# Ledger of designs, part 139: peptides against a protein of PDB entry 8YVU

Target 1, 39 residues: chain A of PDB entry 8YVU
Amino acid sequence: PQLCYILDAILFLYGIVLTLLYCRLKIQVRKAAITSYEK
Target 2, 160 residues: chain B of PDB entry 8YVU
Amino acid sequence: TWLTVLKKEQEFLGVTQILTAMICLCFGTVVCSVLDISHIEGDIFSSFKAGYPFWGAIFFSISGMLSIISERRNATYLVRGSLGANTASSIAGGTGITILIINLKKSLAYIHIHSCQKFFETKCFMASFSTEIVVMMLFLTILGLGSAVSLTICGAGEEL

## One batch from the design tools (peptide; made by RFdiffusion4, then SolubleMPNN)

Design b2_p21_5_s1 (from b2_p21_5, 15 letters changed)
Fold by OpenDDE base, seed 2:
Structure b2_p21_5_s1 (fold): chain B 39 residues (1-39), chain C 160 residues (1-160), chain D 39 residues (1-39), chain A 21 residues (1-21)
Amino acid sequence: as target 1 above (39 residues)
Amino acid sequence: as target 2 above (160 residues)
Amino acid sequence: as target 1 above (39 residues)
Amino acid sequence: SELEKLLELIERLLEEALKFL
């Protein structure tokens, strides 16, 4: 049971990190799309 | 810029693979240190007896390290080496998953046979603990396989 | 303890889905960058 | 010494992960 909670913590951290990376990438895509629209 | 982004992702995947491997090694060493697996009756720890946490972790670690080194040095020969290592790690991961599934089935069967209503019994506790560790290792192995496959695809894309 | 395992499964699935979405988004960014370079 | 090497490796990996973030 304690190991399960440790795994939960690791997976939770991983999920947060991936979410942040996804958000950054999404912002980059939006910036690229805007730049393409202005050209 | 695109190549730089790809390199950063490859490095991240390599780091993830190494981390997964290290966690697997840590679990393997802890289990071997705390439990005398040789004296445990049954095949509850069959994956540990097979040495999967050790050899699997070694393969994943080597693959991850090679991927990182290949990315840093940007040499064609290293890219091929990384691709080979990632392929080997993918195969190792698949084998590991198979072993872990078999172990999980045996552990579940053991729990069912002993009708482990009382987790305070040493045998039931050990079986439950084994099941938890096997599940954790299974998840880690799947993550490692995913990273290795991703790195393989990225490496193959760079060679083409 | 059972709730912990359920949480693990959900977090694991979430991690996989996010990874796939991240990969798709990256491919889209790549396509956009290539299109911008050809232009 | 082996534990220290492992710790150093972990630290290097953490530094690389932080650079990625």
Scores: peptide ipSAE 0.427, ipTM 0.800, DockQ to the pose 0.040; fails the geometry check
Fold by OpenDDE base, seed 1:
Structure b2_p21_5_s1 (fold): chain B 39 residues (1-39), chain C 160 residues (1-160), chain D 39 residues (1-39), chain A 21 residues (1-21)
Amino acid sequence: as target 1 above (39 residues)
Amino acid sequence: as target 2 above (160 residues)
Amino acid sequence: as target 1 above (39 residues)
Amino acid sequence: SELEKLLELIERLLEEALKFL
């Protein structure tokens, strides 16, 4: 049971990190799209 | 297009594979240090008795290292070596998943037979602990297999 | 304990889905970068 | 010493992962 909770914590942290990275990448895509529209 | 993406993520996949291998080795060593598997009755630790955490981790580590080295040196012979290692790691991962599923079924059956209502019983605790470790190893093996297959596809695409 | 395993499965699936979405987004960023370079 | 080597290896892998990100 304790190991399961540790795994949950690791997977949860991994999910948060991936979500943050995804958000950053999405912002970069939007910036690139705006730059291409201004040209 | 997919091949170009895989090529750019090859280093990340290799690092992930090495990390997965290291975690598998750590789990193997911890289990061997805490539990005397030879004295445990039943097939609860069948994956450990088969030495999966060790050979599986070795295969994944070699595959990941070769992939990283191949990317860094950009040598044709290293690409072929990496492809071979990744293919072997993919096969090993598939075998590992099969072994882990069998172990999981045995562990669940053991828990069911002993009607583990008392958590403080040593046998029930060991079965639950084994199940938890097997599940963790299964997830890690799936991740490792995914990385190895991705690296294999990338390497195969470079040879074509 | 059983709920913990279910949570692990959900978090694992979430991690896989996020990884796939991240890969797709990364491809889009690269396509946008290539299109900007050709102009 | 072996644990330190493992720790150094983990640190190097982490640095490479961070460079990739």
Scores: peptide ipSAE 0.413, ipTM 0.788, DockQ to the pose 0.041
Fold by OpenDDE base, seed 3:
Structure b2_p21_5_s1 (fold): chain B 39 residues (1-39), chain C 160 residues (1-160), chain D 39 residues (1-39), chain A 21 residues (1-21)
Amino acid sequence: as target 1 above (39 residues)
Amino acid sequence: as target 2 above (160 residues)
Amino acid sequence: as target 1 above (39 residues)
Amino acid sequence: SELEKLLELIERLLEEALKFL
């Protein structure tokens, strides 16, 4: 049972990190698309 | 800029692979320290008897290290070496998953047969503990395999 | 304890989905960069 | 000493991960 809670914490942290990375990448894609449209 | 982003991702994947390997090794050592696997009757710890935490951790560590070194030195021979190591790590991960699934099935079958309602029975406790550890190792192995496959795809893309 | 295992499964699935989405987004960014370099 | 080395390794990995973010 304690191992389950540890796994939850690790997976939760991993999910947060991936979400932040995804958001950053999405912002970069949007910026690239805007720059391509202005040309 | 894109090459820099890809390099950063490759390094991150390599670090993740090394971290996963280290965690697997730590779990293996903890299990070996707490439990005398040789004295436990049954196939509940078959994955540990096969030495999977050890050799799996070594393969993932080597793959991750080679990936990081390949990224830093940008040498063609290192890229090929990293690709080979990542492929080997992917195969090792797949084999590990298979072993862990078999172990999980045996552990679950044991729990079902003995109707482990009494958690305080030593055998039921060991089977439950084994199941929890095997599940954790399975998740870690899947993460490691994902990183190794990602690195393999990146390396294959650089060779084209 | 059962809730912990359910949470683990949900978080694990979320991690896989985010990883796939991240890979797709990364491929899209690469394709956009290649197309921009060929102009 | 081995535990300290492992802790230092984890700290370095964490710092690299934080730099990536």
Scores: peptide ipSAE 0.428, ipTM 0.797, DockQ to the pose 0.042; fails the geometry check
Fold by OpenDDE base, seed 4:
Structure b2_p21_5_s1 (fold): chain B 39 residues (1-39), chain C 160 residues (1-160), chain D 39 residues (1-39), chain A 21 residues (1-21)
Amino acid sequence: as target 1 above (39 residues)
Amino acid sequence: as target 2 above (160 residues)
Amino acid sequence: as target 1 above (39 residues)
Amino acid sequence: SELEKLLELIERLLEEALKFL
């Protein structure tokens, strides 16, 4: 059971990091799309 | 800028792979230190008996390190080396997953056979503990495989 | 304890999905960058 | 020493990752 909680913490942290990276990437894609449209 | 971002991502993937490998190695060493796998009845720790935490961790570590080095130096020979290492790590990861799945099946079968109602029974505790560790290792192996495959794809893309 | 394992499974699935989505976005960004460079 | 180098590498990568965050 303790190992499960540790795994949960690791997976949760990983999920948060991935979410942040995904959000940043999505913002970059949007910016790139806007820049491409203005050209 | 995009290439720099991609480079950072590759480094991150490499770090993730190394970290995964280190965690797997740590779990392997802890299990080997706490439990004498040779004296454990049954195939509950078959993955450990096969030495997967060790060789798998080594492969993932090497792959991650080579990936990081390749990304930093941007040398063609390093890229090829990293690609080869990542491919090898991917194969190792796949093999490891297979071994872990087999181990999980055996562990679950063991738990079912012994009708483990009391957690404090030594055999049931060991089987449950084994199952938990194997599941964790399986997740880590899948993460490692994912990183290795991602790095392989990135490396292949750089060679083209 | 059972909830912990369920949470692990959910978080793991989430991690896989996010990784796949991240890869797809990354590919899209690459394609957008290539297209922008050719213009 | 190799472990320390690896640890330093991990720390540097962690710092870079944190800068990226």
Scores: peptide ipSAE 0.434, ipTM 0.805, DockQ to the pose 0.049; fails the geometry check

Design b2_p21_5_s2 (from b2_p21_5, 15 letters changed)
Fold by OpenDDE base, seed 5:
Structure b2_p21_5_s2 (fold): chain B 39 residues (1-39), chain C 160 residues (1-160), chain D 39 residues (1-39), chain A 21 residues (1-21)
Amino acid sequence: as target 1 above (39 residues)
Amino acid sequence: as target 2 above (160 residues)
Amino acid sequence: as target 1 above (39 residues)
Amino acid sequence: SELEELLELVERLLQQALDFL
């Protein structure tokens, strides 16, 4: 049971990090799309 | 540049693969040091008897290292070597998942048959511990396979 | 303990999906950057 | 030395993640 909770904590942290990275990448895509549209 | 960002992500995937391999190796070593698998009756530790934590960790480590080296040196021969290693690691990961699923089924069946209400009984404790380790190894193997497949796709895209 | 394993499975699936989406988004950003550089 | 290089790589990745935050 304790190992399961440790795994949950690791996976949860990984999920948070990936979500933040995804949000930043999405913002970059939007900025690139806007720059391409203005050219 | 975006190319630099993607190279950094490939390197990150390679590092993740190496870390996964090291964790698998550490778990394998700890289990082998604490438990004499040869004295345990049944197929609860069949994945360990097959040496999966060791050869699987080696394959993933080699794949990850080759991927990182390929990105750093940007040489065509290293890209091909990384692609080959990632493909081999993907096959090894798939085989490992199959072995771990079989082991997990056997461990769960053992727990069900013995009606392990008393967790502190030696047999039930070992079966539960084995199940937990196998589940952790399964997750690590799937993560390693995901990284290896991703690196393989990236490497194939660079050769086209 | 069963709930912990279910949570592990959900978090693991979420991590895989996010990784795939991140890879796709990154490829899109690269394509947009290349297109912007060629213009 | 290889383990140290791997640790340095992990530290660089962590720093990049922190810079991303």
Scores: peptide ipSAE 0.425, ipTM 0.800, DockQ to the pose 0.061; fails the geometry check
Fold by OpenDDE base, seed 2:
Structure b2_p21_5_s2 (fold): chain B 39 residues (1-39), chain C 160 residues (1-160), chain D 39 residues (1-39), chain A 21 residues (1-21)
Amino acid sequence: as target 1 above (39 residues)
Amino acid sequence: as target 2 above (160 residues)
Amino acid sequence: as target 1 above (39 residues)
Amino acid sequence: SELEELLELVERLLQQALDFL
């Protein structure tokens, strides 16, 4: 049971980190799309 | 270029595979150090008795290392070797998943038979602990298999 | 204890999905960067 | 050593991830 909660914490942290990375990448894609539209 | 991207992805997947293998090995060694599996009644630790954490970790580690080396040296012979190793690791991962599922079923059956409502009982605690470790190992094995399959597809694409 | 296992499964699935989405976005960013370099 | 090269690769990947953050 305790190990399960530790795993949950690790997976939760991993999910948060990936979400942040995904958001940053999405912003980069949007910036690139805007730059391409202006050209 | 797309080739550079694929190479970076291959390296990342290889590192992930090695890391997964190392984690599996660490879990296996910890379990073997803390518990004398030979004295545990039943098949709760059947995957550990079969030595899956050890041989599985070795196969995944070798596959990942070969993939990384193949990418770094960019030699055609190494690419074929990496493809072969990734295929072998994929098969090993599939076998490992099967063993872990069987172990999980046995562990769950044991918990059901003993009506383990009180986790403080030694037998129930051990069965629960085994189940948790098996689940963790199953997830890691699935991740390793996914990386190995991805590397195999990338390697096959480079050979075509 | 049972809730922990369910949470593990959900978090694991979420992690896989996010990883796939991240890979797709990364490919899109790279394609956009290549297109921008060719212009 | 090959292990050191692997460690350096992991460190570079971690650094790239941190730079992405």
Scores: peptide ipSAE 0.391, ipTM 0.785, DockQ to the pose 0.065; fails the geometry check
Fold by OpenDDE base, seed 4:
Structure b2_p21_5_s2 (fold): chain B 39 residues (1-39), chain C 160 residues (1-160), chain D 39 residues (1-39), chain A 21 residues (1-21)
Amino acid sequence: as target 1 above (39 residues)
Amino acid sequence: as target 2 above (160 residues)
Amino acid sequence: as target 1 above (39 residues)
Amino acid sequence: SELEELLELVERLLQQALDFL
């Protein structure tokens, strides 16, 4: 049971990190698309 | 700029791979320290008996390290070395996943056979603990494999 | 305990999906960058 | 030295992650 909770915490943290990275990447893609459109 | 971003991502993946490997090693060492796997009846710890946490973690660590080094030095020979190591690590990870799945099946079968209603029974506790550890190791192995494959693809793209 | 394992499975699947989405987004960014460079 | 470099890299990555948060 305790190991499960630890794993949950790790996976949750990993999910948050991935979400943040994904958001950053998405913003970068949007910025790149805007820059490409202005060209 | 994009190459720099990709480089940073490769380093991140390499670090993630190393961390995954280290966690796997830690779990392996803890399990080996707490449990005498050789005296455990059945195949509940078959993955540990096969030494997967050790050699798998070593392969992932080497792959991650080589990936980081290759990314930093940007040398063709290092890229090839990293690609080879990542490929080997990917194969090792796949093999490890297979072993862990087999172990998980055996562990689950063991739990089912013993009708573990009482969690405090030593055998049931050990089987449950084994299952939990194997699941954790499986997840870590999948993460490691994912990182190794990603690094392999990145390395292959650089050779191309 | 059972809920913990279910949560682990959900978080793991989420992690895989996010990783795949991140890879796809990364590929899209690369394609966009290549297209922008050719212009 | 390589291990130290790796540790430094990990620390930098952690710091970047913290800065991102």
Scores: peptide ipSAE 0.428, ipTM 0.803, DockQ to the pose 0.062; fails the geometry check
Fold by OpenDDE base, seed 3:
Structure b2_p21_5_s2 (fold): chain B 39 residues (1-39), chain C 160 residues (1-160), chain D 39 residues (1-39), chain A 21 residues (1-21)
Amino acid sequence: as target 1 above (39 residues)
Amino acid sequence: as target 2 above (160 residues)
Amino acid sequence: as target 1 above (39 residues)
Amino acid sequence: SELEELLELVERLLQQALDFL
């Protein structure tokens, strides 16, 4: 049971990190699209 | 267009918020149906006694619905309303997290004091069950808060 | 204990989905960068 | 009807996620 809670914490942290990275990538795609439209 | 992609994200975040709220309501209902919280000794279910699953789920549901409606109708007044609702939901989520953390601390303290080696003892079982439910509710509340904050930032960006 | 394992399964699935979305978004960013460089 | 619309929206989002995979 303790190992299960540790795994939950690791998976939760991984989910948060991936969500932040996904948001950053999406912002980058948006910036790249704006720059391509201004050319 | 990028605006269409962002709109799809807002809708997804709104749906996620509503889903999180519904799951919170379901858990609250299940706990209330299985356990008579009023007769449970101690503060192991303090979050449920405070009615957090109910009012928290309502705030998240309203915020998610307003976000979806605001995105679909693309009206300035709805954007402001959605921003206000998302802000309120963020505050509610923060308050809920605080209540859940306090409940978790009390539950863990109870388990420690009673040296719950015997899982079949009613008090230890209830404390363990409460801890599991509170942890699940905490994760759901964090997810809901994340969606509400994301929608708030997106709405604020549209007003600027 | 069973709830912990259910949560682990949900978080694991969420992590897989986010990883796939991140990979696709990364490919899109690369394609957008290549198209902007060719202009 | 609102619940059905929400379910359809969730299904569409899941399908989009699957298509994205």
Scores: peptide ipSAE 0.422, ipTM 0.792, DockQ to the pose 0.063; fails the geometry check

Design b2_p21_5_s3 (from b2_p21_5, 14 letters changed)
Fold by OpenDDE base, seed 5:
Structure b2_p21_5_s3 (fold): chain B 39 residues (1-39), chain C 160 residues (1-160), chain D 39 residues (1-39), chain A 21 residues (1-21)
Amino acid sequence: as target 1 above (39 residues)
Amino acid sequence: as target 2 above (160 residues)
Amino acid sequence: as target 1 above (39 residues)
Amino acid sequence: SVLEELLEQVERLLKLALDFL
C-alpha cells in the first residue's frame, strides 16, 4: 500500500513534467512555423 | 498546420478539464450518498463540508466548456470569456489545493493519533477512506489547475 | 488501497498518451528543421 | 440515465484522444 502512494507521486510528477515539456516543444514548433512564414 | 495542432491541444485540455470536473462531482456525490458528513465529528471531511467537489467541479466544467466553444466558433467575445473563465478556474483550483492539503494534514494527524493498526475499526476505516478520497481529489485538482493555466496562457497568446 | 491502484492505472495511461504525443511532436520538429535546412 | 450520459462523454473523450493520436 505505501508503494502504491509512492508510485502515484512519481507518475503524477512524470505527467506534470511531460506536460510542461510538451507545451515547450509545441511553442518551439509554433515559433519555427512563424519564422518560416515571415520568410 | 501548427494552428490546427494548437487548436486540438486546447480542445484536449478543455475535455481533460471537463473530465476532471465530472470525476470530482462523481466522487462528491458518492461520498455524500455513502456518508452523512453532517454526523461525522471532526475536520476529516472539511473539503466536502466546504462544498469544494461541487463548486470546484462547476468552475472547471464551465472553463473547459467555454474553452471548447471558443475554439470551435473562433469568436473574439468567446476567447475573452474563455480567458476569464480559465483565470477564475485557476484561482478556484489554487484555493481547492490549499483546502485539500489542510484536510490531508488533519486526516494524517488523526490516523497517527489513533495508531490505526486495526483497519476494521470504523473510525480508522473512515479516516483512511477520507485520506484516499482527499488524495485523489488533490491529484484531480492539480490536473485541472494545470489545464486551466495552460488554456489561460493559450488564450492570452491569442489576444496578443 | 484499491483507489490507489486505480489512480496508478489512470496516471500510467496518461503518461503513455503524453509520451506518444511528445514523440509525434518531436518528429514534427525534426521535419520542420529539415525543411528549413533545404531552404 | 446519468451513467449513460457519463459513458457518452467518456466515449467522446476517447474519440477526441484517438483523433489527437
Scores: peptide ipSAE 0.426, ipTM 0.802, DockQ to the pose 0.046; fails the geometry check
Fold by OpenDDE base, seed 1:
Structure b2_p21_5_s3 (fold): chain B 39 residues (1-39), chain C 160 residues (1-160), chain D 39 residues (1-39), chain A 21 residues (1-21)
Amino acid sequence: as target 1 above (39 residues)
Amino acid sequence: as target 2 above (160 residues)
Amino acid sequence: as target 1 above (39 residues)
Amino acid sequence: SVLEELLEQVERLLKLALDFL
């Protein structure tokens, strides 16, 4: 049971980090798309 | 096109928000059906007594639906409405997290005070079950808040 | 205790989906960068 | 069709709400 809660915490942290990285990557893709349209 | 990719991402975030809302609603309904919260002494289920699983799920569901509708119809007024709904859902999510943290602290304190060494005691089992449900709801609320904030940032970026 | 394992499964699935999405997005960014370099 | 009508009604309500803001 304690290991399960630790795993939950790790997976939760991983989910937050991935969400932030995904948001950053999405912003980069948007900037690249805008730059490609202006060309 | 990049616009189609962005639209797919917004739809995915909206679907994730709706799914989170539905799961929260399901958990709330199950807990209310299995446990008579009105007869439970103490504040172990304070979040349920406040109706958070219901109104929080409704806010997240509405926000997610509005985001999907805004994306599909591509109307300027829908974008503004979605932004407003996502902002409201983000505030609701933050409030929900606060309530759940308070409930979790109370549940943990209850377990500590009653020295729940015996898991088979009804009171200790209920406190443990409450703690588990509150933790699950907390995770779901954080996921919902993350999706709502992401959609809000995306919507704000489209208006600028 | 069983609820913890269910949460782990949900978080694990979410992490996998986000990872796949991130990988797809990263590949798209790379393709866009290559196309921008060839112009 | 019913879902589309509901979506149109929600859209109208949202437009009205935005007009009041």
Scores: peptide ipSAE 0.337, ipTM 0.792, DockQ to the pose 0.022; fails the geometry check
Fold by OpenDDE base, seed 2:
Structure b2_p21_5_s3 (fold): chain B 39 residues (1-39), chain C 160 residues (1-160), chain D 39 residues (1-39), chain A 21 residues (1-21)
Amino acid sequence: as target 1 above (39 residues)
Amino acid sequence: as target 2 above (160 residues)
Amino acid sequence: as target 1 above (39 residues)
Amino acid sequence: SVLEELLEQVERLLKLALDFL
């Protein structure tokens, strides 16, 4: 049971980090698309 | 630059792989230190008896380290070496998953045979604990495999 | 204890989905960068 | 540093391994 909670914490942290990276990447894609549309 | 972003991603994947390997090694060492697996009857700890936490952790650690080194030095030969190491780690991960699934099936069968209604019985507790550890190792192995495959695809894309 | 295992499964699935989405987004960004360089 | 020397040795070994493949 305690090990399960540790795994949950690790997976949760991993999910948060991936979400932040995904958001940053999405913002970069949007900036690139805007720059391409202005040309 | 995009190259800098890709480099950071490869490093992140390599670090994730090393971390996964270290966690697997830690679990293996803890289980071996707390439990005398040789005296446990049955195949509940078959993955541990096979030494998977040790050799699997070594393979993933080497693959992750090579990936990080390859990224830092930006040499063509290191990219190929990292690709090879990641491929080997992917194969090792797949083998590890297979072993862990077999172990999990045996552990579940043991629990079913003994009708483990009383969790506090030593045998049932050990079987349950083994099942939990095997499940955790399975998840970690899948994560490691995912990272190794991702690094392999990235490395293959750089060679093409 | 059972709730912990369910949470593990959900977090694991979420991690896989995010990884796939991140890979797809990365491929799209690469394609956009290549198209911008050819112009 | 010792770490850099170790990395150079690993690099040499990797080059040798790739030459054999």
Scores: peptide ipSAE 0.329, ipTM 0.787, DockQ to the pose 0.022; fails the geometry check
Fold by OpenDDE base, seed 4:
Structure b2_p21_5_s3 (fold): chain B 39 residues (1-39), chain C 160 residues (1-160), chain D 39 residues (1-39), chain A 21 residues (1-21)
Amino acid sequence: as target 1 above (39 residues)
Amino acid sequence: as target 2 above (160 residues)
Amino acid sequence: as target 1 above (39 residues)
Amino acid sequence: SVLEELLEQVERLLKLALDFL
């Protein structure tokens, strides 16, 4: 049971990090798309 | 530049792979330190008996390190090396997943056979603990495999 | 304990989905970059 | 740095491995 909670914490943290990275990547894609449109 | 972003992503994946490997090693070490797997009846810890936490973690660590190195130096030979290492790590991860699944099945079978209603019984506790550890290792292995495959695809894309 | 395992499964699935989405987004970014380079 | 030297050694080993393959 304790290991399960530890795993949950790790997975949760990983999910948060991935979400942040995904958001950053999405913003970059949007910026790239805007730059490509202005060309 | 996009290339810089991709490189940072590869580094992140490599770090994630190394971290996963380290966690697997830690779990393996803890389990081996707490439990004498050789004297445990049955195949509850078959994955540990096979040494998966160790060799698998080593492969993932090497793959992650090579990926980071390849990204930093941006040399063709490093790209090939990273690709090879990631491929090897992917194979190792797949093998590890297979072993862990087999172990999980055996552990579950053990739990069912002993009708573990009381978790305080030593055998039931051990089987439950084994199952939990195997599940954790399975998740970590899947994460490692995912990172290795991702890095392999990235490396292959750089070679093309 | 059961809730913990369920949470682990959900978080794991979320992680996989995010990884796939991230890969797809990365591929899209690469395609966009290639297209931008060819212009 | 020690890390850079280690990286260089790993690089050399990798080159050797690739040449062997």
Scores: peptide ipSAE 0.345, ipTM 0.794, DockQ to the pose 0.024; fails the geometry check

